Peptides against a protein of PDB entry 4A54. Designs and how they scored, part 60

Target 1, 94 residues: chain A of PDB entry 4A54
Amino acid sequence: MSVADFYGSNVEVLLNNDSKARGVITNFDSSNSILQLRLANDSTKSIVTKDIKDLRILPKNEIMPKNGTKSPSTNSTKLKSAETYSSKNKWSMD

## One batch from the design tools (peptide; made by RFdiffusion4, then SolubleMPNN)

Design b2_p20_5_s2 (from b2_p20_5, 7 letters changed)
Fold by OpenDDE base, seed 2:
Structure b2_p20_5_s2 (fold): chain B 94 residues (1-94), chain A 20 residues (1-20)
Amino acid sequence: as target 1 above (94 residues)
Amino acid sequence: SEMDEWIKKLEEKLNKSYEE
């Protein structure tokens, strides 16, 4: 599994404050555990992993409402470990 | 948690990419 398996993935992040962010993974700072997402408005949001309550990889076919930019053809490598498609509450990761 | 495992896996992969 390469870094390319993560970059370009569409994700939904639930934060500890119960806010949600959706975007494409553009970068990750492993030293500081900071995830960078490109949002639908083409802005970049940095999220500290300690502030993440839950994260799921979105299906490839899920059209993120993009304000004017085509959904990057995300290589659909589903990260099973972040998939909440089970009967479990999508925000109840073990 | 699955979340913690995912983060750990991500960190490990990225760290390996810098060593290469």
Scores: peptide ipSAE 0.135, ipTM 0.694, DockQ to the pose 0.085; fails the geometry check
Fold by OpenDDE base, seed 3:
Structure b2_p20_5_s2 (fold): chain B 94 residues (1-94), chain A 20 residues (1-20)
Amino acid sequence: as target 1 above (94 residues)
Amino acid sequence: SEMDEWIKKLEEKLNKSYEE
């Protein structure tokens, strides 16, 4: 499984400073270990993964207060059961 | 790698969230 498998997921990130951020995972920079979230106001938040204390996937029913833009039909790509795709971590940080 | 550990941690959390 790669971080890219989580792209489009709504998440709540708990940071080491006990602050929280909620957004959609839009990108992950493996080289710099930076997770990018799109926030409800369509701004982007970059979070260094080392600063992440905890992360949870938000249930689909938790309406992030979208400003009026149509929730893209989250095609619930059912995160297919993590079949142990032993596929080589695309994000091999050497 | 640190990234692999982070991914593993995410996977574990996701798996737990599916079991709840």
Scores: peptide ipSAE 0.132, ipTM 0.680, DockQ to the pose 0.195
Fold by OpenDDE base, seed 5:
Structure b2_p20_5_s2 (fold): chain B 94 residues (1-94), chain A 20 residues (1-20)
Amino acid sequence: as target 1 above (94 residues)
Amino acid sequence: SEMDEWIKKLEEKLNKSYEE
């Protein structure tokens, strides 16, 4: 088994500085001991394995937080339906 | 090698994740 068998796996990496990174394993440089992750923003992060304190394989169902495209707040301009003021015919009783 | 240790660590974690 090689590190390549884990390519495409979603992982959470805990670094020695207690920072975390989440991404998909895209490459491993054995000569330099560098793990490459693709992050949720499609950027690539290179991590030296000596800086890794812990690594967790995420289940396939854990949706990496896609950069939440802020759903454009459709300012639903509530068309204030012009309440047609029904002018009550004041029947003036003479 | 450092790589072998890392692979072993990954394998162990993967195996644990399948047992849960």
Scores: peptide ipSAE 0.143, ipTM 0.694, DockQ to the pose 0.288
Fold by OpenDDE base, seed 1:
Structure b2_p20_5_s2 (fold): chain B 94 residues (1-94), chain A 20 residues (1-20)
Amino acid sequence: as target 1 above (94 residues)
Amino acid sequence: SEMDEWIKKLEEKLNKSYEE
């Protein structure tokens, strides 16, 4: 399995500073260890993976208010929708 | 590698989501 298998997934990222970011994974730069998210406003956010405290994959049914830009058809490798809908905001630090 | 650790974390989260 590669990080690219998660491209197009909606995620919520908890950062070490306890801030949260929600977006679609668009890229992972392995050389620089940077996760790129597309946010609801179509802007991009680059996050250094060392700053990530926790990450959850959102179920496909959670309509992130996407501004109308067509999600690029990344070849849906059917990542089985692990609906990690943990309803509990339990950012359990494992 | 850091990438391998990241992949492992993602895989773990995915696996946990299937168990809930």
Scores: peptide ipSAE 0.141, ipTM 0.682, DockQ to the pose 0.182

Design b2_p20_5_s3 (from b2_p20_5, 10 letters changed)
Fold by OpenDDE base, seed 1:
Structure b2_p20_5_s3 (fold): chain B 94 residues (1-94), chain A 20 residues (1-20)
Amino acid sequence: as target 1 above (94 residues)
Amino acid sequence: SSMDKHIEELEKKLNESYKE
């Protein structure tokens, strides 16, 4: 399966610096190899794939500490067009 | 490319974790 098949999965990511991040996979930028996680506080964390040491998918039944923030009702908030910050970062992959 | 290798590695990790 491709990375996109795992969108919506809750994952724990172990980074090369031995730090951990936990969140839901929301997007993957294949051009830059960046995995995006939505964290428990609804913020987004971007992780460069090369910095990932290990990854595990968390079971759906694992009670994420619901910080009592109301499950925002599935109001189809129109994904406002992620302004592709076309940061022309010419990442010159030498 | 080096980038393709990293993507493949990520997919491998995800698929392995899913089977567990």
Scores: peptide ipSAE 0.606, ipTM 0.900, DockQ to the pose 0.675
Fold by OpenDDE base, seed 5:
Structure b2_p20_5_s3 (fold): chain B 94 residues (1-94), chain A 20 residues (1-20)
Amino acid sequence: as target 1 above (94 residues)
Amino acid sequence: SSMDKHIEELEKKLNESYKE
């Protein structure tokens, strides 16, 4: 099969510098030998084919860890409105 | 060309991984 037959496949790419990239194959530029991956953050990474040491296709069921953007826990600083209950102690002088 | 060799190598890696 050609590279184009693998468009849409999730892959893990090991580069010659021992770095790894994971993403979906979106395009291949044969003229420049550049493989394009869509990463989990929806960015595109271009990889020169000569820099690829190894590649594996990930199973469809492998949940690519969505970098769960930790929703910033909005520390709802509950402004506890210090209701100064002015307890007027009515000291009844009897 | 050197470029053609690299493309062929990529295809080989993809096909090998697909068979596993």
Scores: peptide ipSAE 0.614, ipTM 0.901, DockQ to the pose 0.663
Fold by OpenDDE base, seed 2:
Structure b2_p20_5_s3 (fold): chain B 94 residues (1-94), chain A 20 residues (1-20)
Amino acid sequence: as target 1 above (94 residues)
Amino acid sequence: SSMDKHIEELEKKLNESYKE
């Protein structure tokens, strides 16, 4: 499979400097041999392929710390129930 | 090219990791 087949995969990358990066493969620039990862903080890290010592695809069950995207508190705009103004039309028949 | 080799190596690593 090509690198593109792995887009969306969560990977751990070990770099030649022994640093590690974890993220989702979002893009690969074949012309420049640059792998792009989206990190847990939603930032993008560009890694030159030659700097990759090792790579591991992480199992889907490994709970990436979901940055608790605070579920947008659906501000339930409490539509103030328009009080049905019971206009008592007392039509006083004379 | 040297670049092609690096790409191939990356693909190899990805494919190997996928099979594990």
Scores: peptide ipSAE 0.614, ipTM 0.901, DockQ to the pose 0.721
Fold by OpenDDE base, seed 3:
Structure b2_p20_5_s3 (fold): chain B 94 residues (1-94), chain A 20 residues (1-20)
Amino acid sequence: as target 1 above (94 residues)
Amino acid sequence: SSMDKHIEELEKKLNESYKE
């Protein structure tokens, strides 16, 4: 498979300097051999392929730190159905 | 080219990791 087939995969990259980067593969520049990762903080890191010592694909179940994308609290705004209490004003005709 | 070799190496690493 080509690098493009792995777009969207979570990976851990070990660099030649023994530093590690974790992120989602978002792009690959074949002309410059640059792998682009989206990190947990939504920033982008560009890695030159020649600097990659090792790489592993992370399993989907690995709890990536949930970027606190607060699940939109579906504030179920309970639309209080305005029960229109029709108060029957009994007009007493005298 | 040296560049083609590096791309091939990256693809190899990705494919190997996918099979594990």
Scores: peptide ipSAE 0.614, ipTM 0.901, DockQ to the pose 0.730

Design b2_p20_5_s4 (from b2_p20_5, 7 letters changed)
Fold by OpenDDE base, seed 2:
Structure b2_p20_5_s4 (fold): chain B 94 residues (1-94), chain A 20 residues (1-20)
Amino acid sequence: as target 1 above (94 residues)
Amino acid sequence: SEMDKHIEWLEEKLNKSYEE
């Protein structure tokens, strides 16, 4: 599979400096060999592939702390159904 | 190219990790 097939995968990246980054693969720049991760804080980290020592795909069951993405409160705009009060103008014919 | 090697390496790592 290509790198693009792994977009949306949660990965742990071990860098050459022995630091680790965890995030979701959001993009890969093939021209520059740059892997982009979305981190838990919703920031993006760009990693040059040459700086990667190792990587692994994290199992889906790792409870990423769901940052409580507040379900967008669907502001149910209560479209107040304008009750069209049909004012029956009773035209009293005289 | 050197770039192609890095891409290939990344793909290999991802594929291996997916199969594990």
Scores: peptide ipSAE 0.620, ipTM 0.904, DockQ to the pose 0.747
Fold by OpenDDE base, seed 3:
Structure b2_p20_5_s4 (fold): chain B 94 residues (1-94), chain A 20 residues (1-20)
Amino acid sequence: as target 1 above (94 residues)
Amino acid sequence: SEMDKHIEWLEEKLNKSYEE
């Protein structure tokens, strides 16, 4: 698979300086060999591939604390179709 | 190119990690 096939995957990246970064792969710049990760704080980190010592894909079941960005519950405002009850007032003129 | 080697390396690492 290409790098693009892994967009949206959670990864742990070990850098050559022994630091670690965790995030979602959002982009890869092939021209510059730069991997972009979205971090838990919603910031983006750009990592040059040559600075990567190792990486692993994190299993989906690791409860990354979903910072509850509540998917905006589309409050489907059920537009209650106001059934216009046309009460035919039969005005009986007598 | 040197760049192609880095891309290939990254793809290999991702694919290996996906299979584990």
Scores: peptide ipSAE 0.618, ipTM 0.904, DockQ to the pose 0.764
Fold by OpenDDE base, seed 1:
Structure b2_p20_5_s4 (fold): chain B 94 residues (1-94), chain A 20 residues (1-20)
Amino acid sequence: as target 1 above (94 residues)
Amino acid sequence: SEMDKHIEWLEEKLNKSYEE
């Protein structure tokens, strides 16, 4: 299979510097030999293939810790409508 | 080309990992 057949797969990449990256394969630039991973924080990491020491496809059942993007609690600040108390100054004409 | 070797290497690694 081609690299494109693996788009959407979760992979663990071991780099030559012994660091690891985990993400979903989103793209491969064949002209520049760059593998793109979408990380758990929704950022994209571009990795040059020559910097890869090893890689493995992660099983689908491995719950990647979804960084719980706390849905921004739209604090609907209910702007309490300042009830303009129209103080009717009853001008008592005596 | 050197580039073709890197692509081939990546494809081989992905295919091997899928078959495991």
Scores: peptide ipSAE 0.619, ipTM 0.904, DockQ to the pose 0.680
Fold by OpenDDE base, seed 5:
Structure b2_p20_5_s4 (fold): chain B 94 residues (1-94), chain A 20 residues (1-20)
Amino acid sequence: as target 1 above (94 residues)
Amino acid sequence: SEMDKHIEWLEEKLNKSYEE
């Protein structure tokens, strides 16, 4: 299979500097030999193939740490309904 | 080309890992 057949696969990449990256394969630039991964924080990491020491496909059942997307607390700005202060015109009966 | 070798290497690694 080609690299493109693995788009959407979760992979662990071991780099030559012994660092690791985990993410989903989103793209491969064959002209520059650059593998693109979407990380758990939704950022994209570009890795030059020559810097890869090893890689493995992660099993689908491996719980990728769902970055708890803190649901943006929609601060429901409660539009304080402008209480129409009905100024009771106290008619001063003279 | 050297670039072709890197592509082939990556494909080989992906295919091997898929078969495991």
Scores: peptide ipSAE 0.620, ipTM 0.904, DockQ to the pose 0.686

Design b2_p20_6_s1 (from b2_p20_6, 7 letters changed)
Fold by OpenDDE base, seed 1:
Structure b2_p20_6_s1 (fold): chain B 94 residues (1-94), chain A 20 residues (1-20)
Amino acid sequence: as target 1 above (94 residues)
Amino acid sequence: SELVKKLEEKLNESLEELKK
């Protein structure tokens, strides 16, 4: 899968300096190798790929405390293979 | 680039770990 297939995934990034960042992948600049994360405070953090020591995808059930936004109870949809961790806001408006 | 490939590898590995 390409990096773009992981847009919307919540990840924990471990940097080479042993600092950690958690956020949702919003974009990837392939030209500059920069990963963009939306953090819990709604700010955007840009991380240079070369500075990434390790990365893990967080389970959807890990409600990152969004500032006041009710984490939609993402039903533990078993990550079927191809389902992008798109936070499908099941805002099915009737 | 090699860096992009490495990032993709890490993401894919993490996904496989999550499925376990």
Scores: peptide ipSAE 0.624, ipTM 0.914, DockQ to the pose 0.766
Fold by OpenDDE base, seed 4:
Structure b2_p20_6_s1 (fold): chain B 94 residues (1-94), chain A 20 residues (1-20)
Amino acid sequence: as target 1 above (94 residues)
Amino acid sequence: SELVKKLEEKLNESLEELKK
């Protein structure tokens, strides 16, 4: 299969400097041999193929450790439904 | 290119390993 057939695959890349990168393959520049990964923080990392020592495809069920960037707890301010107190104007007939 | 071929080989090998 071609590299393009692996778009959307989650991969772990071992680089020649022994660092690792994990992400989803989003693009490949064949002219420059650059692999693009979307990382867990939604950033994009470009990796030159010559710098790749090894690569493995991760199973879909491997929850990429989302670096728990605490999704800002959107404090759902419970908009207290303003009970429209229908002030029944009790017309006091004197 | 040789680099592209090498990358494809690694991807294909990894896929085969994943299927085992």
Scores: peptide ipSAE 0.623, ipTM 0.911, DockQ to the pose 0.702
Fold by OpenDDE base, seed 3:
Structure b2_p20_6_s1 (fold): chain B 94 residues (1-94), chain A 20 residues (1-20)
Amino acid sequence: as target 1 above (94 residues)
Amino acid sequence: SELVKKLEEKLNESLEELKK
């Protein structure tokens, strides 16, 4: 598979300096060999491939702290159409 | 490039490990 086939994958990157980065692969510059990750804080990190010691794809079920981009809870405000129950006032004419 | 090939190799190896 090509690098582009892994766009959207969540990865852990171990760098040659033993630092780690986690993020989603958003882009790859093949000309410059630069891997772009979107981090948990929505920032972007560019990593030069030569600096990568190791790489691990993370399973989808690993609860990355979803920065709660609250999926807009479409509060389907079910506008309960107030069925105006016409109270039949039974006017008992005495 | 050699660097691209190396990255692809690491990605593919990691994918195979994830499938086990």
Scores: peptide ipSAE 0.639, ipTM 0.916, DockQ to the pose 0.738
Fold by OpenDDE base, seed 2:
Structure b2_p20_6_s1 (fold): chain B 94 residues (1-94), chain A 20 residues (1-20)
Amino acid sequence: as target 1 above (94 residues)
Amino acid sequence: SELVKKLEEKLNESLEELKK
């Protein structure tokens, strides 16, 4: 599978400096080899792939603090249905 | 790129481990 297939996965990344980062994969820049994680505090961390020593996908059952992802209220942009005013062209027969 | 391939490999390996 491609990296994009793992978007939304919760991962633990071990860096070459032995630091760890945990977050959800939100994006990957293939041109620059940069992995983007959303962290528990809703901040974003960009990780250069070359700095990754190891990576594991975390099981969904690990109690990530449910930051209440407020479902983006789909602001239903009420597309104002353009009332097709049927202009009755009264053909004046004359 | 080799880096992308390496990352994909790690992700795929981790997925297989998670399935066990």
Scores: peptide ipSAE 0.639, ipTM 0.916, DockQ to the pose 0.739

Design b2_p20_6_s2 (from b2_p20_6, 7 letters changed)
Fold by OpenDDE base, seed 2:
Structure b2_p20_6_s2 (fold): chain B 94 residues (1-94), chain A 20 residues (1-20)
Amino acid sequence: as target 1 above (94 residues)
Amino acid sequence: SELEKELEEKLNKSLEELKK
């Protein structure tokens, strides 16, 4: 299994500095170990994998950190819709 | 869900292998 199998998945990334990023996996650079996310505002964020503390897959209907904006579709993913996670500092998956 | 947990585990495992 490769990271490419998760292209199009909506994810939340917890970084080593305890900040979070949410977006759709669009690319992975294996040579440089860079994960690329498309964010809710259509911008891209590049994350060095060594800076990732934890990562989880988001449900299709989870609200992005933008007012009124739902998470991008996970057309390539067979994930079922799940409940929106509560705003907690605790990193957990339902 | 169980499916989400499995996928998360697989993804994290793949990322850990790439960090080496």
Scores: peptide ipSAE 0.269, ipTM 0.783, DockQ to the pose 0.088; fails the geometry check
Fold by OpenDDE base, seed 3:
Structure b2_p20_6_s2 (fold): chain B 94 residues (1-94), chain A 20 residues (1-20)
Amino acid sequence: as target 1 above (94 residues)
Amino acid sequence: SELEKELEEKLNKSLEELKK
């Protein structure tokens, strides 16, 4: 499993200086060991991985501020349960 | 790299915790 498998994930990063950053993983530079996050204000933050004390993945339901990045609307296709409208065919006998 | 491996381990750990 590669770091690229987590692109698009919302994460909270705790740094060695006890500061925190929250954002979406957009890139990882293996050559320089830099994790790139897109923040809520649409800015980009680059973090050296050696400075990361802890990292957690945020659940999808955690309201990141609604800046218009469409959380993939899980179109819960409401499978409209086919209400079998039993249309009572009123057989009018003549 | 060792740093990449460490990051992957942290991500995997976080993912496992989210699944519980």
Scores: peptide ipSAE 0.241, ipTM 0.769, DockQ to the pose 0.823
Fold by OpenDDE base, seed 5:
Structure b2_p20_6_s2 (fold): chain B 94 residues (1-94), chain A 20 residues (1-20)
Amino acid sequence: as target 1 above (94 residues)
Amino acid sequence: SELEKELEEKLNKSLEELKK
């Protein structure tokens, strides 16, 4: 099995400096020991393999947050406080 | 390379964990 067998896989890379990168494996340069990831913003990040502390393949269902997907602004619909109309039941004591 | 082999091992390990 080669690194190329994982091209197109979504991965999370933990670096030795404790930073993380998430992206799709697009290339591996064996001569320079560089792993290339396509990030959510469509940019490419080059990572030197020796700087990789850990690598995890993400499940297909784990949607890489595209920067542009506006998290649906939960419009906090101000639930208009239902004015509790205290219906004064006039108990007519007649 | 040795580094390539290490990466492949990590990838393989990760893949095996996903299969569980």
Scores: peptide ipSAE 0.244, ipTM 0.773, DockQ to the pose 0.690
Fold by OpenDDE base, seed 4:
Structure b2_p20_6_s2 (fold): chain B 94 residues (1-94), chain A 20 residues (1-20)
Amino acid sequence: as target 1 above (94 residues)
Amino acid sequence: SELEKELEEKLNKSLEELKK
């Protein structure tokens, strides 16, 4: 499996300096170990592979906010922690 | 998705191998 198999994937890259970049993988330069991402503003960012701490693939439905398109507010429905309704079994011995 | 996680793992593995 090669990095090229992931061309077109939308990814979030965490760098060693704890900065993050999000974009679509457009190219990988194996000779220089450089990953190229197309960002939401259509610019290209080159990242040295050795500077990558972690990489995750974003869900296909996660639309990167293009310049001017409101990022779909992922209504993070706060899954209200299901309050464990401790049903106090009030055994009414009536 | 589970598939995306698997792909992510494979991608990360590939990148780690390239760092060597």
Scores: peptide ipSAE 0.270, ipTM 0.789, DockQ to the pose 0.103

Design b2_p20_6_s3 (from b2_p20_6, 9 letters changed)
Fold by OpenDDE base, seed 2:
Structure b2_p20_6_s3 (fold): chain B 94 residues (1-94), chain A 20 residues (1-20)
Amino acid sequence: as target 1 above (94 residues)
Amino acid sequence: SELEKKLEELLNKSLEELKK
């Protein structure tokens, strides 16, 4: 699977300096090889892939503090219904 | 990229481990 297939997964990342980061994968910058994690405090951490020593996906049953990700209210931009201008074809019978 | 491939490998490996 591609990296994008893992968006939304909760992961623990072990860095080369033996520090750890835990968060949800929100994005991957393929141009710069940067993994972005949303942390428990709702901040974003950017991790350069070269600095990653190991990674594990955490099981869903671990009580992650449900930061109520308000489902982004899809602002359904109500596409203004194109008023079908009924062009009254006045067929002038001349 | 090589780094993207590395990350994919780590993720896929972890997924397989989680299934066990």
Scores: peptide ipSAE 0.700, ipTM 0.937, DockQ to the pose 0.721
Fold by OpenDDE base, seed 5:
Structure b2_p20_6_s3 (fold): chain B 94 residues (1-94), chain A 20 residues (1-20)
Amino acid sequence: as target 1 above (94 residues)
Amino acid sequence: SELEKKLEELLNKSLEELKK
């Protein structure tokens, strides 16, 4: 199979410096031999093929740790509706 | 290129390992 056949595959790449990168293959630049991965944070990492020591395809069922996007706790500052204290002006006629 | 061939080899090897 060609590299293009693996677009969309989730892979773990081991680099020559023993660092690892995990992501989905989005593109391969044949002119520069650069593999592009989409990472869990939706950023793109470019890896030069010569720096790749090893690669493995991850099973579809491997729960990529979804970086739990902490749903921004919308501190919905409940705008406490200023209860318009209707000051009942009890006009006591005296 | 030689590097593209290397990448193809790694990917194909990984695919075969995944099928086992």
Scores: peptide ipSAE 0.707, ipTM 0.938, DockQ to the pose 0.649
Fold by OpenDDE base, seed 3:
Structure b2_p20_6_s3 (fold): chain B 94 residues (1-94), chain A 20 residues (1-20)
Amino acid sequence: as target 1 above (94 residues)
Amino acid sequence: SELEKKLEELLNKSLEELKK
């Protein structure tokens, strides 16, 4: 598969300096061989491929700390259907 | 490029490891 097939995958990257980075693959710059990761704090980290020692894809079930991107609570604003209370005005003619 | 190929190899290897 191509690199683009892995966009959206959560990965752990081990660098040549033994540091690690975790994030979602958002882009790959083929011209410069730069891998872009979105980190847990929503920042972007650019990694030059030559600096990568190893990489592993993380399974979806790992409880990544859900940075509470609150799924937009679709507040289903129950549009209370304005029940048109037809007030039957009882016109009592005296 | 050689580096792109390297990255593809790492990703594909990792995918295969995840499937085991």
Scores: peptide ipSAE 0.707, ipTM 0.938, DockQ to the pose 0.715
Fold by OpenDDE base, seed 1:
Structure b2_p20_6_s3 (fold): chain B 94 residues (1-94), chain A 20 residues (1-20)
Amino acid sequence: as target 1 above (94 residues)
Amino acid sequence: SELEKKLEELLNKSLEELKK
């Protein structure tokens, strides 16, 4: 799959300096090879791909609340494809 | 680009690992 197929996925990125970043993939700048993540505080972090040591997709059932926002809904099912995470609050009543 | 391919490889590998 292409990078764009993973937009909306929640990932943990391990950088070459052994620091980590977690966020939702929002964009990829192919011209500059820059991955953009939306972080828990709703800010955007740009990561140069050359600085990436490793990456893992976080399962949808993992709860990672955003600062100042309602917790996103999580699916208890195993991820079978690259899917976007729901922005719905899992505690929202219909 | 080579870097884009690297990122795709990492993402696809991670997806496969998640499916196990």
Scores: peptide ipSAE 0.688, ipTM 0.936, DockQ to the pose 0.767

